Peptides against a protein of PDB entry 1ZZD. Designs and how they scored, part 84

Target 1, 109 residues: chain A of PDB entry 1ZZD
Amino acid sequence: FQVVNPYLLRDLVDLGIWDEGMKQYLITQNGSIQGLPNVPQELKDLYKTVWEISQKTIINMAADRSVYIDQSHSLNLFLRAPTMGKLTSMHFYGWKKGLKTGMYYLRTQ

## One batch from the design tools (peptide; made by RFdiffusion4, then SolubleMPNN)

Design b2_p19_7_s2 (from b2_p19_7, 14 letters changed)
Fold by OpenDDE base, seed 2:
Structure b2_p19_7_s2 (fold): chain B 109 residues (1-109), chain A 19 residues (1-19)
Amino acid sequence: as target 1 above (109 residues)
Amino acid sequence: EEEELEKLLEELAEKSPLE
């Protein structure tokens, strides 16, 4: 089951490139527009999927947020192809970056 | 004790960097 980002849908419609073919493309590409030549790079950057973002970046973002929020917000990590080594690295990196809570939940593609 | 643990975790993080 896949949900299309409603804002992405809006922007694609505004670009005049939304059609059934585009819909099917997004489904097959798991929502990624990175491979579309007729989409501005700015939009590609804006709509990077969680699978296209560095896990290190995700942890950094979580750490930055933790400065202003309490530990009630759980850290969720996403991995395309997780390995034990990578999971361990992520756990310790999170601690190093000052996360108040450890990894609570892991999602995989 | 907590400081020692933090130091240990930092060392482990450096030894096993994220890709």
Scores: peptide ipSAE 0.014, ipTM 0.373, DockQ to the pose 0.260; fails the geometry check
Fold by OpenDDE base, seed 1:
Structure b2_p19_7_s2 (fold): chain B 109 residues (1-109), chain A 19 residues (1-19)
Amino acid sequence: as target 1 above (109 residues)
Amino acid sequence: EEEELEKLLEELAEKSPLE
């Protein structure tokens, strides 16, 4: 079940590029607008999907929060195409950044 | 052992960075 972000929908309508073709495109791309040439980069940056956010950035944010808590928050990671190598790197990076707990949630596209 | 493991993990993290 996929729901289009209502704010994204608004902005696409405001740009005058919302139509049935755009809707179908978003469905096939799981909500990603990164590949659209007629969308400003500012909006692309704003509406990154959970699959497009840097996993390193997420880990960094988790590590930053861990400074103020005894137990690290649950780390939720979203990977489009996870490999064992990538997962291992994520664990090692998390360890390096001082995460006290391992990855709790792993989501795959 | 924990310190050695930490060092090893740091080295491996540097050699295999996140993409």
Scores: peptide ipSAE 0.016, ipTM 0.400, DockQ to the pose 0.384
Fold by OpenDDE base, seed 5:
Structure b2_p19_7_s2 (fold): chain B 109 residues (1-109), chain A 19 residues (1-19)
Amino acid sequence: as target 1 above (109 residues)
Amino acid sequence: EEEELEKLLEELAEKSPLE
């Protein structure tokens, strides 16, 4: 089941745009507010869903964590529409950033 | 052999940048 992020809910209420229609919109959009024209870009950047975060950023975070452990954490990547080219790029970029292991989990929406 | 593979992988990484 889907639960609305309580912090996002607070900010939408503060903007005065929270209502039943907004709730239904979020349900159909899997929590994404990126398509809403009346939401400030600052909030869109803050509340990116797992599917909307740059894969490059995820890899960078994984590489940073690997400095403190002997074996890199399992790299979990989330792609909305994976292509063979994108998968190849992620694999090579991860290797370049010093990840000790390849992609462990690939999840698609 | 491993060094050659590493160089090849580095080149491929540069040719396939992530967004």
Scores: peptide ipSAE 0.015, ipTM 0.385, DockQ to the pose 0.326; fails the geometry check
Fold by OpenDDE base, seed 4:
Structure b2_p19_7_s2 (fold): chain B 109 residues (1-109), chain A 19 residues (1-19)
Amino acid sequence: as target 1 above (109 residues)
Amino acid sequence: EEEELEKLLEELAEKSPLE
């Protein structure tokens, strides 16, 4: 699945347009927001060349900002070619950052 | 203890860095 940039996610939440439908849209569009009519052009320009952010950054953002993806207040992580080692590391790093709840969504690419 | 467990988890996290 396409990786969603955590900063983009934050901005979509701030716009009040983030929901399950939006999530599915981004997945089908490979993370592109260019086709969204309700997104300001400045955000479209900002995210044109954005690539994946490290998983550590995602976890840090979740811990520091308390930004939740859906109504369940879950953390979503996106991995490229995930291994058991990576999954374990994410879990432990999340623990280190105080995220004692399990990951609700884990997306793989 | 919780603190000891957290330390262990931190060590393991450092041994297997994330991308």
Scores: peptide ipSAE 0.018, ipTM 0.381, DockQ to the pose 0.271

Design b2_p19_7_s3 (from b2_p19_7, 13 letters changed)
Fold by OpenDDE base, seed 2:
Structure b2_p19_7_s3 (fold): chain B 109 residues (1-109), chain A 19 residues (1-19)
Amino acid sequence: as target 1 above (109 residues)
Amino acid sequence: ELEELMKKLLELAEKSDLE
């Protein structure tokens, strides 16, 4: 199962907006809060940064392990014509594939 | 080659995020 960032959970609880709907939203959005209208921009910026750091780690680890070897052609096309949509999809795909390991690495290294 | 490609993706992602 997907684990919610404990710090994010804390902040959402402190804001009084944590509920089952919020939980399901985060699951469908792979932990992103960027689309939430009732979250302060400061928190969005903070967790965006955390998310980006995590993505960097996941991408690096994936490269080292050749996890995306079967996606070489797709990655090449991505570089040829990158769009925000493609970048977002790539990030979420990478995050989903390496979430547990990536988060563990960030916390322990 | 795959590692280099993924590094380029990372760079593009960072650039896109800054824009």
Scores: peptide ipSAE 0.019, ipTM 0.309, DockQ to the pose 0.118
Fold by OpenDDE base, seed 3:
Structure b2_p19_7_s3 (fold): chain B 109 residues (1-109), chain A 19 residues (1-19)
Amino acid sequence: as target 1 above (109 residues)
Amino acid sequence: ELEELMKKLLELAEKSDLE
């Protein structure tokens, strides 16, 4: 089952746009609000789902953390529509950024 | 030799559609 993020619910209520239609929309969109025209961009940025964050950004953050640890943290990458090209690029981009351990988990939507 | 191969593969990967 899917539960709406309580903080997102609060913010949508504060905006006055929460209703049954909005609830059904979120269910069909797997919690994504990126396609809603009446939601401020700052909220869209705040409530990005795991499928909506740039893979390069995730890898960059992991690389930054790896500088301070003896072994890279496990890296989880989420792809909505993975291709062989994307998978290859992610692997070698991580290597380029100095990750001690490559991609540990790959999850798809 | 392995490092050279990895570098070549990296160059090819950079041309892909990674987001």
Scores: peptide ipSAE 0.023, ipTM 0.392, DockQ to the pose 0.420; fails the geometry check
Fold by OpenDDE base, seed 4:
Structure b2_p19_7_s3 (fold): chain B 109 residues (1-109), chain A 19 residues (1-19)
Amino acid sequence: as target 1 above (109 residues)
Amino acid sequence: ELEELMKKLLELAEKSDLE
């Protein structure tokens, strides 16, 4: 069961491109609009899915939060088509940013 | 030294594609 972001739905309706075909497209793309040619870039930037957010950004956010707590926040990463290379890079990037704990949870598509 | 090894690995990781 998948629910479309209500704000995204509104904006797509305002663009006049919402229809059954668009609905099916979003279902198959797990809510991503990045591949749609008729959507303004500003909306694509606004509605990035969890799979489209920079992993570096996630790590940076985790590092920032860890400054104010005794125990490091759990680091949750979302990877699209993870490879050993990506996992290694994330691990060492986290180390560089001073994270005291390893990766708690890795979610993949 | 372990620290130097870690630095080298970090440099390699930075050059690797990170999503």
Scores: peptide ipSAE 0.019, ipTM 0.362, DockQ to the pose 0.529
Fold by OpenDDE base, seed 1:
Structure b2_p19_7_s3 (fold): chain B 109 residues (1-109), chain A 19 residues (1-19)
Amino acid sequence: as target 1 above (109 residues)
Amino acid sequence: ELEELMKKLLELAEKSDLE
């Protein structure tokens, strides 16, 4: 069950590029607009899906929060195509950034 | 020994395709 972000829908309508073709495109691309040439980069940056956000950025934010708490919040990571190598890298990157726990929840597309 | 191993793994992580 996929719902288009209402704000994204608004912006696409404002750009005049919303139509049935666009709707089908978004469905097939799981909401990603990164591949659309007629969308400004500003909007692409704004509407990154959970699969397109930098994993390092997420880990950094988690590390920053950990400064003020006794135990780290659970880290939610979204990976399009997880590999053992990438998981290992994330684990040790988190360690480097001072995460108090290695607890993470992996979500796959 | 464990600490050294972790350092090596960190180096590998930094050179990985982690995004």
Scores: peptide ipSAE 0.021, ipTM 0.378, DockQ to the pose 0.541

Design b2_p19_7_s4 (from b2_p19_7, 12 letters changed)
Fold by OpenDDE base, seed 3:
Structure b2_p19_7_s4 (fold): chain B 109 residues (1-109), chain A 19 residues (1-19)
Amino acid sequence: as target 1 above (109 residues)
Amino acid sequence: MEEELEEALTKLAEESDLV
């Protein structure tokens, strides 16, 4: 599946760098703008794709939320190239952080 | 899947241009 951020496209248009080449770039890069030299770093930081966000950060956020809810929300993780070792590590990390719910959704690039 | 993404990007870009 592909996730397209409409706000990203808005900002690219506002920057005046949106064109057919940019469109094709995004397609080939699965929505990532991290490699674009003419995009401010601030925007790159803002528009990290799900594949570029630290999974540990996501787990931490989920764990933090679990403090205030009876049952933690399902943990959804996105990995470019998951290995069984990585999946196991993520599972145990979540457990260590006190998540009540294991990984429910795993999406791969 | 690239074709679907291309279509989605095109549509969103067009909408963005109108904003």
Scores: peptide ipSAE 0.035, ipTM 0.499, DockQ to the pose 0.015
Fold by OpenDDE base, seed 5:
Structure b2_p19_7_s4 (fold): chain B 109 residues (1-109), chain A 19 residues (1-19)
Amino acid sequence: as target 1 above (109 residues)
Amino acid sequence: MEEELEEALTKLAEESDLV
């Protein structure tokens, strides 16, 4: 069961690199953008798939979940002045939001 | 599953482009 992260798609569209080729690439790579040369590294870090991060990182993100999921304004501030720590936390937020949205869209298919 | 994912990606991309 694969879920699409809507924030990833938004950022790819904003970069102007979304097309049919990109779509097929994501499908074949199970959602990974790590191999794309035209994507900023900070986005690659933000949108790592679950299996692309360490177990320790996953646990840390889960522990910080409540703070970052519930504070949209804090998230906006993080986007304006991101640090690696903030990006890691934002990754979990974005992933969770992607799950919710993806489940919604799959039901409507 | 792959076909469903492709369709979902298309829909989400279209919505994002409209924003």
Scores: peptide ipSAE 0.025, ipTM 0.461, DockQ to the pose 0.019; fails the geometry check
Fold by OpenDDE base, seed 1:
Structure b2_p19_7_s4 (fold): chain B 109 residues (1-109), chain A 19 residues (1-19)
Amino acid sequence: as target 1 above (109 residues)
Amino acid sequence: MEEELEEALTKLAEESDLV
């Protein structure tokens, strides 16, 4: 099972690169985007740090679909002038808001 | 953008389990 990071999904959608191929890439790479040339390095750095968070913490803090839908516009604003600090803040904000919801597990073999 | 996100999340949900 792979924990799905909805923030990563959001960012990939924002970049306009989310598709079936990207999904399969993430599955194959265990969620890593480090090898993607079309992803800003700042996002790679952000999610590198995210992967250092315990899975348990991620599970507890992840938001459901509706939370991320509601925050889609605000999250996009953060990405317009991104800094590492801003991205980190966005990440933690999203997690905090997601404390009241479950998370998705991608079924993988 | 919101619609795109919703679509993506919907697709993800089809292949995932809610925990």
Scores: peptide ipSAE 0.020, ipTM 0.379, DockQ to the pose 0.023
Fold by OpenDDE base, seed 2:
Structure b2_p19_7_s4 (fold): chain B 109 residues (1-109), chain A 19 residues (1-19)
Amino acid sequence: as target 1 above (109 residues)
Amino acid sequence: MEEELEEALTKLAEESDLV
């Protein structure tokens, strides 16, 4: 199992940077955001000691808040017959490549 | 794009067994 802080989730959503790539990043980093280049240092400092909750709960919260995300994400994805695995890997890859801003556009064909 | 993100997150939540 993996856990993430609910307040961290909130802040990530508010920053408009929550996506599958972010989720995968957090999973691989055991919930740590310390290595994220587009997260303010003050948030990194804050969440060093914040308690964790279920990732499922966090994802649900993020989904509920997604309607309020007006900030474009860093990726434009054009996929033919996309799978969750492909989508996840692409988001993760994009994040690791340091994409910070851009239009989030998912087009499936 | 917001709707697309919402859909993606919803699907992820449904599939997630992470605790």
Scores: peptide ipSAE 0.025, ipTM 0.373, DockQ to the pose 0.139

Design b2_p19_8_s1 (from b2_p19_8, 9 letters changed)
Fold by OpenDDE base, seed 5:
Structure b2_p19_8_s1 (fold): chain B 109 residues (1-109), chain A 19 residues (1-19)
Amino acid sequence: as target 1 above (109 residues)
Amino acid sequence: SEDDEFEEELLKELEEELK
């Protein structure tokens, strides 16, 4: 699973640092923003603690513009990568709640 | 990779929605 949090994208856009370089950096760094000097520490701390809260809460928060990409390895844009168990639970919860209607899914063939 | 290309495409769509 690869999870892209829409709030992270919004924050990067609001900071004015979102560009092609930033996009490629996130991809190559498996979603980690920890090494970015132009990102405020406050944002790093915010996304570092994401997986310490309810998986259901995370899904609900990102329901309208969340992105899920199925792939061979786990990836997300948060500083702390979730366990496979958390990713699986989030996936099924989102599916059960019908988030597939309002979120983006991509699968590799 | 193919996965990276898919991610880029989705991110582009999200960018449009955030405008």
Scores: peptide ipSAE 0.025, ipTM 0.435, DockQ to the pose 0.026; fails the geometry check
Fold by OpenDDE base, seed 3:
Structure b2_p19_8_s1 (fold): chain B 109 residues (1-109), chain A 19 residues (1-19)
Amino acid sequence: as target 1 above (109 residues)
Amino acid sequence: SEDDEFEEELLKELEEELK
């Protein structure tokens, strides 16, 4: 399970191309926009290398939804340059927020 | 799949937060 980059979502909304079809496309493509003909190449290039994400927001949402979802789902986080301190903070933050499962995937660039 | 359904719901929530 991989969460779509929230900044990508923002940009798609700003482009005015976000709709139900786009949402389903992203889900099936694991968040990749590389195959979309109506997305500017500049954005495609940007999101090849952008790993920025509001980790705190994702953790908040995951924690909130974990109350209502199957515990078999994994939480994936993407960090540009994580430090041990940052990882520790995320771990404890998730713990405090009541995540039913720990961090499963950590992707770094 | 269960993962797709979860992600769909999560994306919906993210969309609302970004608006």
Scores: peptide ipSAE 0.025, ipTM 0.403, DockQ to the pose 0.028
Fold by OpenDDE base, seed 4:
Structure b2_p19_8_s1 (fold): chain B 109 residues (1-109), chain A 19 residues (1-19)
Amino acid sequence: as target 1 above (109 residues)
Amino acid sequence: SEDDEFEEELLKELEEELK
């Protein structure tokens, strides 16, 4: 998979901070720029990886989207450290939000 | 984290529903 988003690359170049060192940093960080002190917070917010987005937000978005899609679409969740409690909470919340399809894929970093 | 707080809140609600 592509580690560096092409739009992120453009923005980093525009900032004048793109170089081979930055490239290697992103590779080792699985595409995350959250730990970079020389990157504006606005860009950090814009380019959050799937691992850094709140799962609550993902579920909310999926629930809203499910109104306009068929049941063939699946919900994928990305967890750094899944626990039974967290999974139970997510399933419960998904149910309350009226998701048409239950959790299909659970991915861990 | 935000997700940890979310977990705590939802677990509480779940426990109440299961009483």
Scores: peptide ipSAE 0.025, ipTM 0.406, DockQ to the pose 0.884
Fold by OpenDDE base, seed 1:
Structure b2_p19_8_s1 (fold): chain B 109 residues (1-109), chain A 19 residues (1-19)
Amino acid sequence: as target 1 above (109 residues)
Amino acid sequence: SEDDEFEEELLKELEEELK
């Protein structure tokens, strides 16, 4: 599975760069923003850290949120262990953005 | 592809919720 990150989507909208072209870019790049020249490096670093968090941990953190997992495929866990600092940062960042939607796990491209 | 369509649908739903 790969995650459609609602926090990332919110940030792209806030930057005013979300459009159909960006949408298609993310689809073709499996959600990666690392190659986007119009995204601040700070955000690239932030979401690099987010992607280092195991999917299992993401599910646990979003247990009280709307989390969608495609049951038609097997769950692939990220092997990197998150630190409490990373988890806390992600949690509070999401809270600040006011996102009510959980994370979606979708099929790997 | 089916996976692309699925991802596009999820993004659409998220986009609507962010409005």
Scores: peptide ipSAE 0.034, ipTM 0.495, DockQ to the pose 0.025; fails the geometry check

Design b2_p19_8_s2 (from b2_p19_8, 10 letters changed)
Fold by OpenDDE base, seed 2:
Structure b2_p19_8_s2 (fold): chain B 109 residues (1-109), chain A 19 residues (1-19)
Amino acid sequence: as target 1 above (109 residues)
Amino acid sequence: DEEDKFEEKLLEELEKELK
């Protein structure tokens, strides 16, 4: 699974560099922005650390209707017919709903 | 099950947010 930071997504949008290419890049790079030349070093440092989320936090996120994909559960609807558009929409949904944990899981192949 | 229903609800909300 991949840990996704909704605040990272927001910051990329604010930088004006979020597009289809960036989306594909994040998926293939497991969320890492370290290799992006057009991202300020300050942001790279900010998002260098990958955090873990507990099962309890996942339950709380579900209660808050936060969008996540956890391979430890039967949450597979979004993965049955995964498209890049669907994945992007899911990420933005989590961001728009005001996810407070700073991260959530996305299962990708 | 309940998880499936939850996912369906999330999908519906997602679709609404996209409009």
Scores: peptide ipSAE 0.013, ipTM 0.303, DockQ to the pose 0.051
Fold by OpenDDE base, seed 5:
Structure b2_p19_8_s2 (fold): chain B 109 residues (1-109), chain A 19 residues (1-19)
Amino acid sequence: as target 1 above (109 residues)
Amino acid sequence: DEEDKFEEKLLEELEKELK
């Protein structure tokens, strides 16, 4: 299953470009924003770097076959048996370790 | 497919958290 970065979603919403079309685009592109014309290049660079760092960290710490990298288009993290809690924790941990910053918000379930 | 449906649902849930 595809992993969604909650910080990416936040930034897309803040840019006012999040809609059904954007949602479907991300789904078909495995979460990559590199091909989006309406996204500033600085965000593309940011999330490319952040995603690579986070993915590397998560994969290294997981030591589980449920986590793997898709090399077809950019680096993307996939889980075979994902849960909302696990996905959230992974993204926040990866972000924190990579950028030395904490969570921007708390997710509730 | 199932993966796309899961991703869509996940995005919807995350959207609720951001509102």
Scores: peptide ipSAE 0.026, ipTM 0.453, DockQ to the pose 0.032
Fold by OpenDDE base, seed 3:
Structure b2_p19_8_s2 (fold): chain B 109 residues (1-109), chain A 19 residues (1-19)
Amino acid sequence: as target 1 above (109 residues)
Amino acid sequence: DEEDKFEEKLLEELEKELK
């Protein structure tokens, strides 16, 4: 599975490093920024432990900008204290359950 | 890869929202 974290995207945009190349990189790296040399270590550390997205944030963004997001193949997962470790565990669990592909939205319980 | 295609589409949509 892959996880899209809108906060990560926001941070990358704020850093001014978001572009087509970055987008493709994230796709191939399943959202990981750990290998990016132009990302501050602080952000790398942050996204080792937080892979959260807020439904409220998504709703607000959609309402503010009227942007359609195709979530037909998305899976919402509630995770308490989402970390990379837990995300990895969920990945393997999902794989074992037949979720070979999918888009995950992680949010705290 | 279908997952990659979906991810790409979603990222593009989110990108538009954030800009």
Scores: peptide ipSAE 0.038, ipTM 0.459, DockQ to the pose 0.024
Fold by OpenDDE base, seed 1:
Structure b2_p19_8_s2 (fold): chain B 109 residues (1-109), chain A 19 residues (1-19)
Amino acid sequence: as target 1 above (109 residues)
Amino acid sequence: DEEDKFEEKLLEELEKELK
């Protein structure tokens, strides 16, 4: 289960480095930008995935509904300001994978 | 795979929002 942070996408566009290659890179890297040499470290720190940060940090940031993905023991998905299209796609994907419904999903790995 | 297809669809929608 993969979700790209909308704010990350915006920042990558603003940096002028968003293209089809970057898109495919993020898909193959499960949304992680940690390995990108042309991205400032401050952005890497800002957009660490749940896989890359502690659960405590995830809990603290969950209240803000920021987009984060936990791919460790369980998959936790928090989505900020989802559109109906995003919710629909998440719903169907969650249904197929047996995930819970809502603005966030919890799946046991 | 299924995960890749989902991510592509989501990214396409996000791209539309940015345009």
Scores: peptide ipSAE 0.051, ipTM 0.546, DockQ to the pose 0.027

Design b2_p19_8_s3 (from b2_p19_8, 9 letters changed)
Fold by OpenDDE base, seed 2:
Structure b2_p19_8_s3 (fold): chain B 109 residues (1-109), chain A 19 residues (1-19)
Amino acid sequence: as target 1 above (109 residues)
Amino acid sequence: SEEDKFEEEMLKELKEFLE
């Protein structure tokens, strides 16, 4: 999956705050923007909401047996750690792909 | 498998929690 959410990347570029420093920060924070002081709270809240929606979508899809668990490669879904950004990216990936390309494995940590 | 059943149960619980 992508470390940086593509929509987040777009928004950061639109804000004019995307640079090498930001890139490195996101890498070290696994895509999380929650700790960035130069990012509007509205944007942080937006991606929190999107993250939550994505979680629900993935869970619903999995519960409906839309997620393949027995594929050749696996995709681990974390529910707690690591970072919010990484989870957001993972959930977006799962939402867009429907977790149909790999084995789904649920992790709480 | 038992692992699959466990995951499905967890997902069910999470689904209920999020709704």
Scores: peptide ipSAE 0.015, ipTM 0.329, DockQ to the pose 0.071
Fold by OpenDDE base, seed 5:
Structure b2_p19_8_s3 (fold): chain B 109 residues (1-109), chain A 19 residues (1-19)
Amino acid sequence: as target 1 above (109 residues)
Amino acid sequence: SEEDKFEEEMLKELKEFLE
């Protein structure tokens, strides 16, 4: 299987910057290329959308498997008095936790 | 349980945020 999005892999290979270091970077960054200085902005914009779509998929799956139950006390801080900033933080926190547990099953199909 | 209800609310908030 491929952990990295196959289209992203193709584009990174075409840029000549794909290697094992890049692969590990993407894994630690939950698939985000936004922080890479050697990637064109056009490509960052493209895969920002792809990244958001993937997050929606993880959230939908989490609803079925109760992925966030064990994080209820930590996440309660965000829901007591939600602001846009807190919602953003909660979003990325949930995504990070979801990838650590959910991505294992998604990639083993 | 209360945890289940909390998770449901959290996921609802996340989905709305991503729309």
Scores: peptide ipSAE 0.021, ipTM 0.353, DockQ to the pose 0.055
Fold by OpenDDE base, seed 4:
Structure b2_p19_8_s3 (fold): chain B 109 residues (1-109), chain A 19 residues (1-19)
Amino acid sequence: as target 1 above (109 residues)
Amino acid sequence: SEEDKFEEEMLKELKEFLE
């Protein structure tokens, strides 16, 4: 199943390209950055053989607001042919939207 | 808090989906 390496996450943040779209992309691509045009080739080569973290860690990162950077256009990533990765991404997106709505409601009541 | 309970519910749903 799809996983994200914590060192990869760090490097993507350092490059300034980590956001919600990037996160959803990684989920749909089974953790692969090989198809990203905005990632240096050296970094792609490095992470071809990097060990992946557990699925549980991915979920924890999604819940961690310090690393879970949001963007408004994340839904557009779901327009490709359906895959298990895309279904996972959609669930993440739905969860995030649900959290935002729920937090707003709970704070106003 | 109710906020925490909501987050826990969402996490539960996500975990179940990925299992």
Scores: peptide ipSAE 0.014, ipTM 0.275, DockQ to the pose 0.060
Fold by OpenDDE base, seed 3:
Structure b2_p19_8_s3 (fold): chain B 109 residues (1-109), chain A 19 residues (1-19)
Amino acid sequence: as target 1 above (109 residues)
Amino acid sequence: SEEDKFEEEMLKELKEFLE
């Protein structure tokens, strides 16, 4: 069950950009507003989700390990309650950036 | 290895994606 942060909702309403489309976007992105071009950066910085923070931590740890990895190591990513939209966005981002292969191991809750 | 370089690039891109 996903609930929009009430303070975020207020701020989005104040910006005049809250609508059904925005709601659906947030659902597909697990509450993240980071990808929205019409949201001020200050607001994006304020409303980083616990999920995003956790993923950044995991990626940072993996990046730290990557300097020592060889064939015995693999890239593992953990997603907290991912939606199909979020997964699709990640895959398309990788594809758009020219990544040959997506993540090898995806751990979900 | 080339695989390691690929993974490092992937991690970099994913990090930027989450910022």
Scores: peptide ipSAE 0.021, ipTM 0.381, DockQ to the pose 0.048

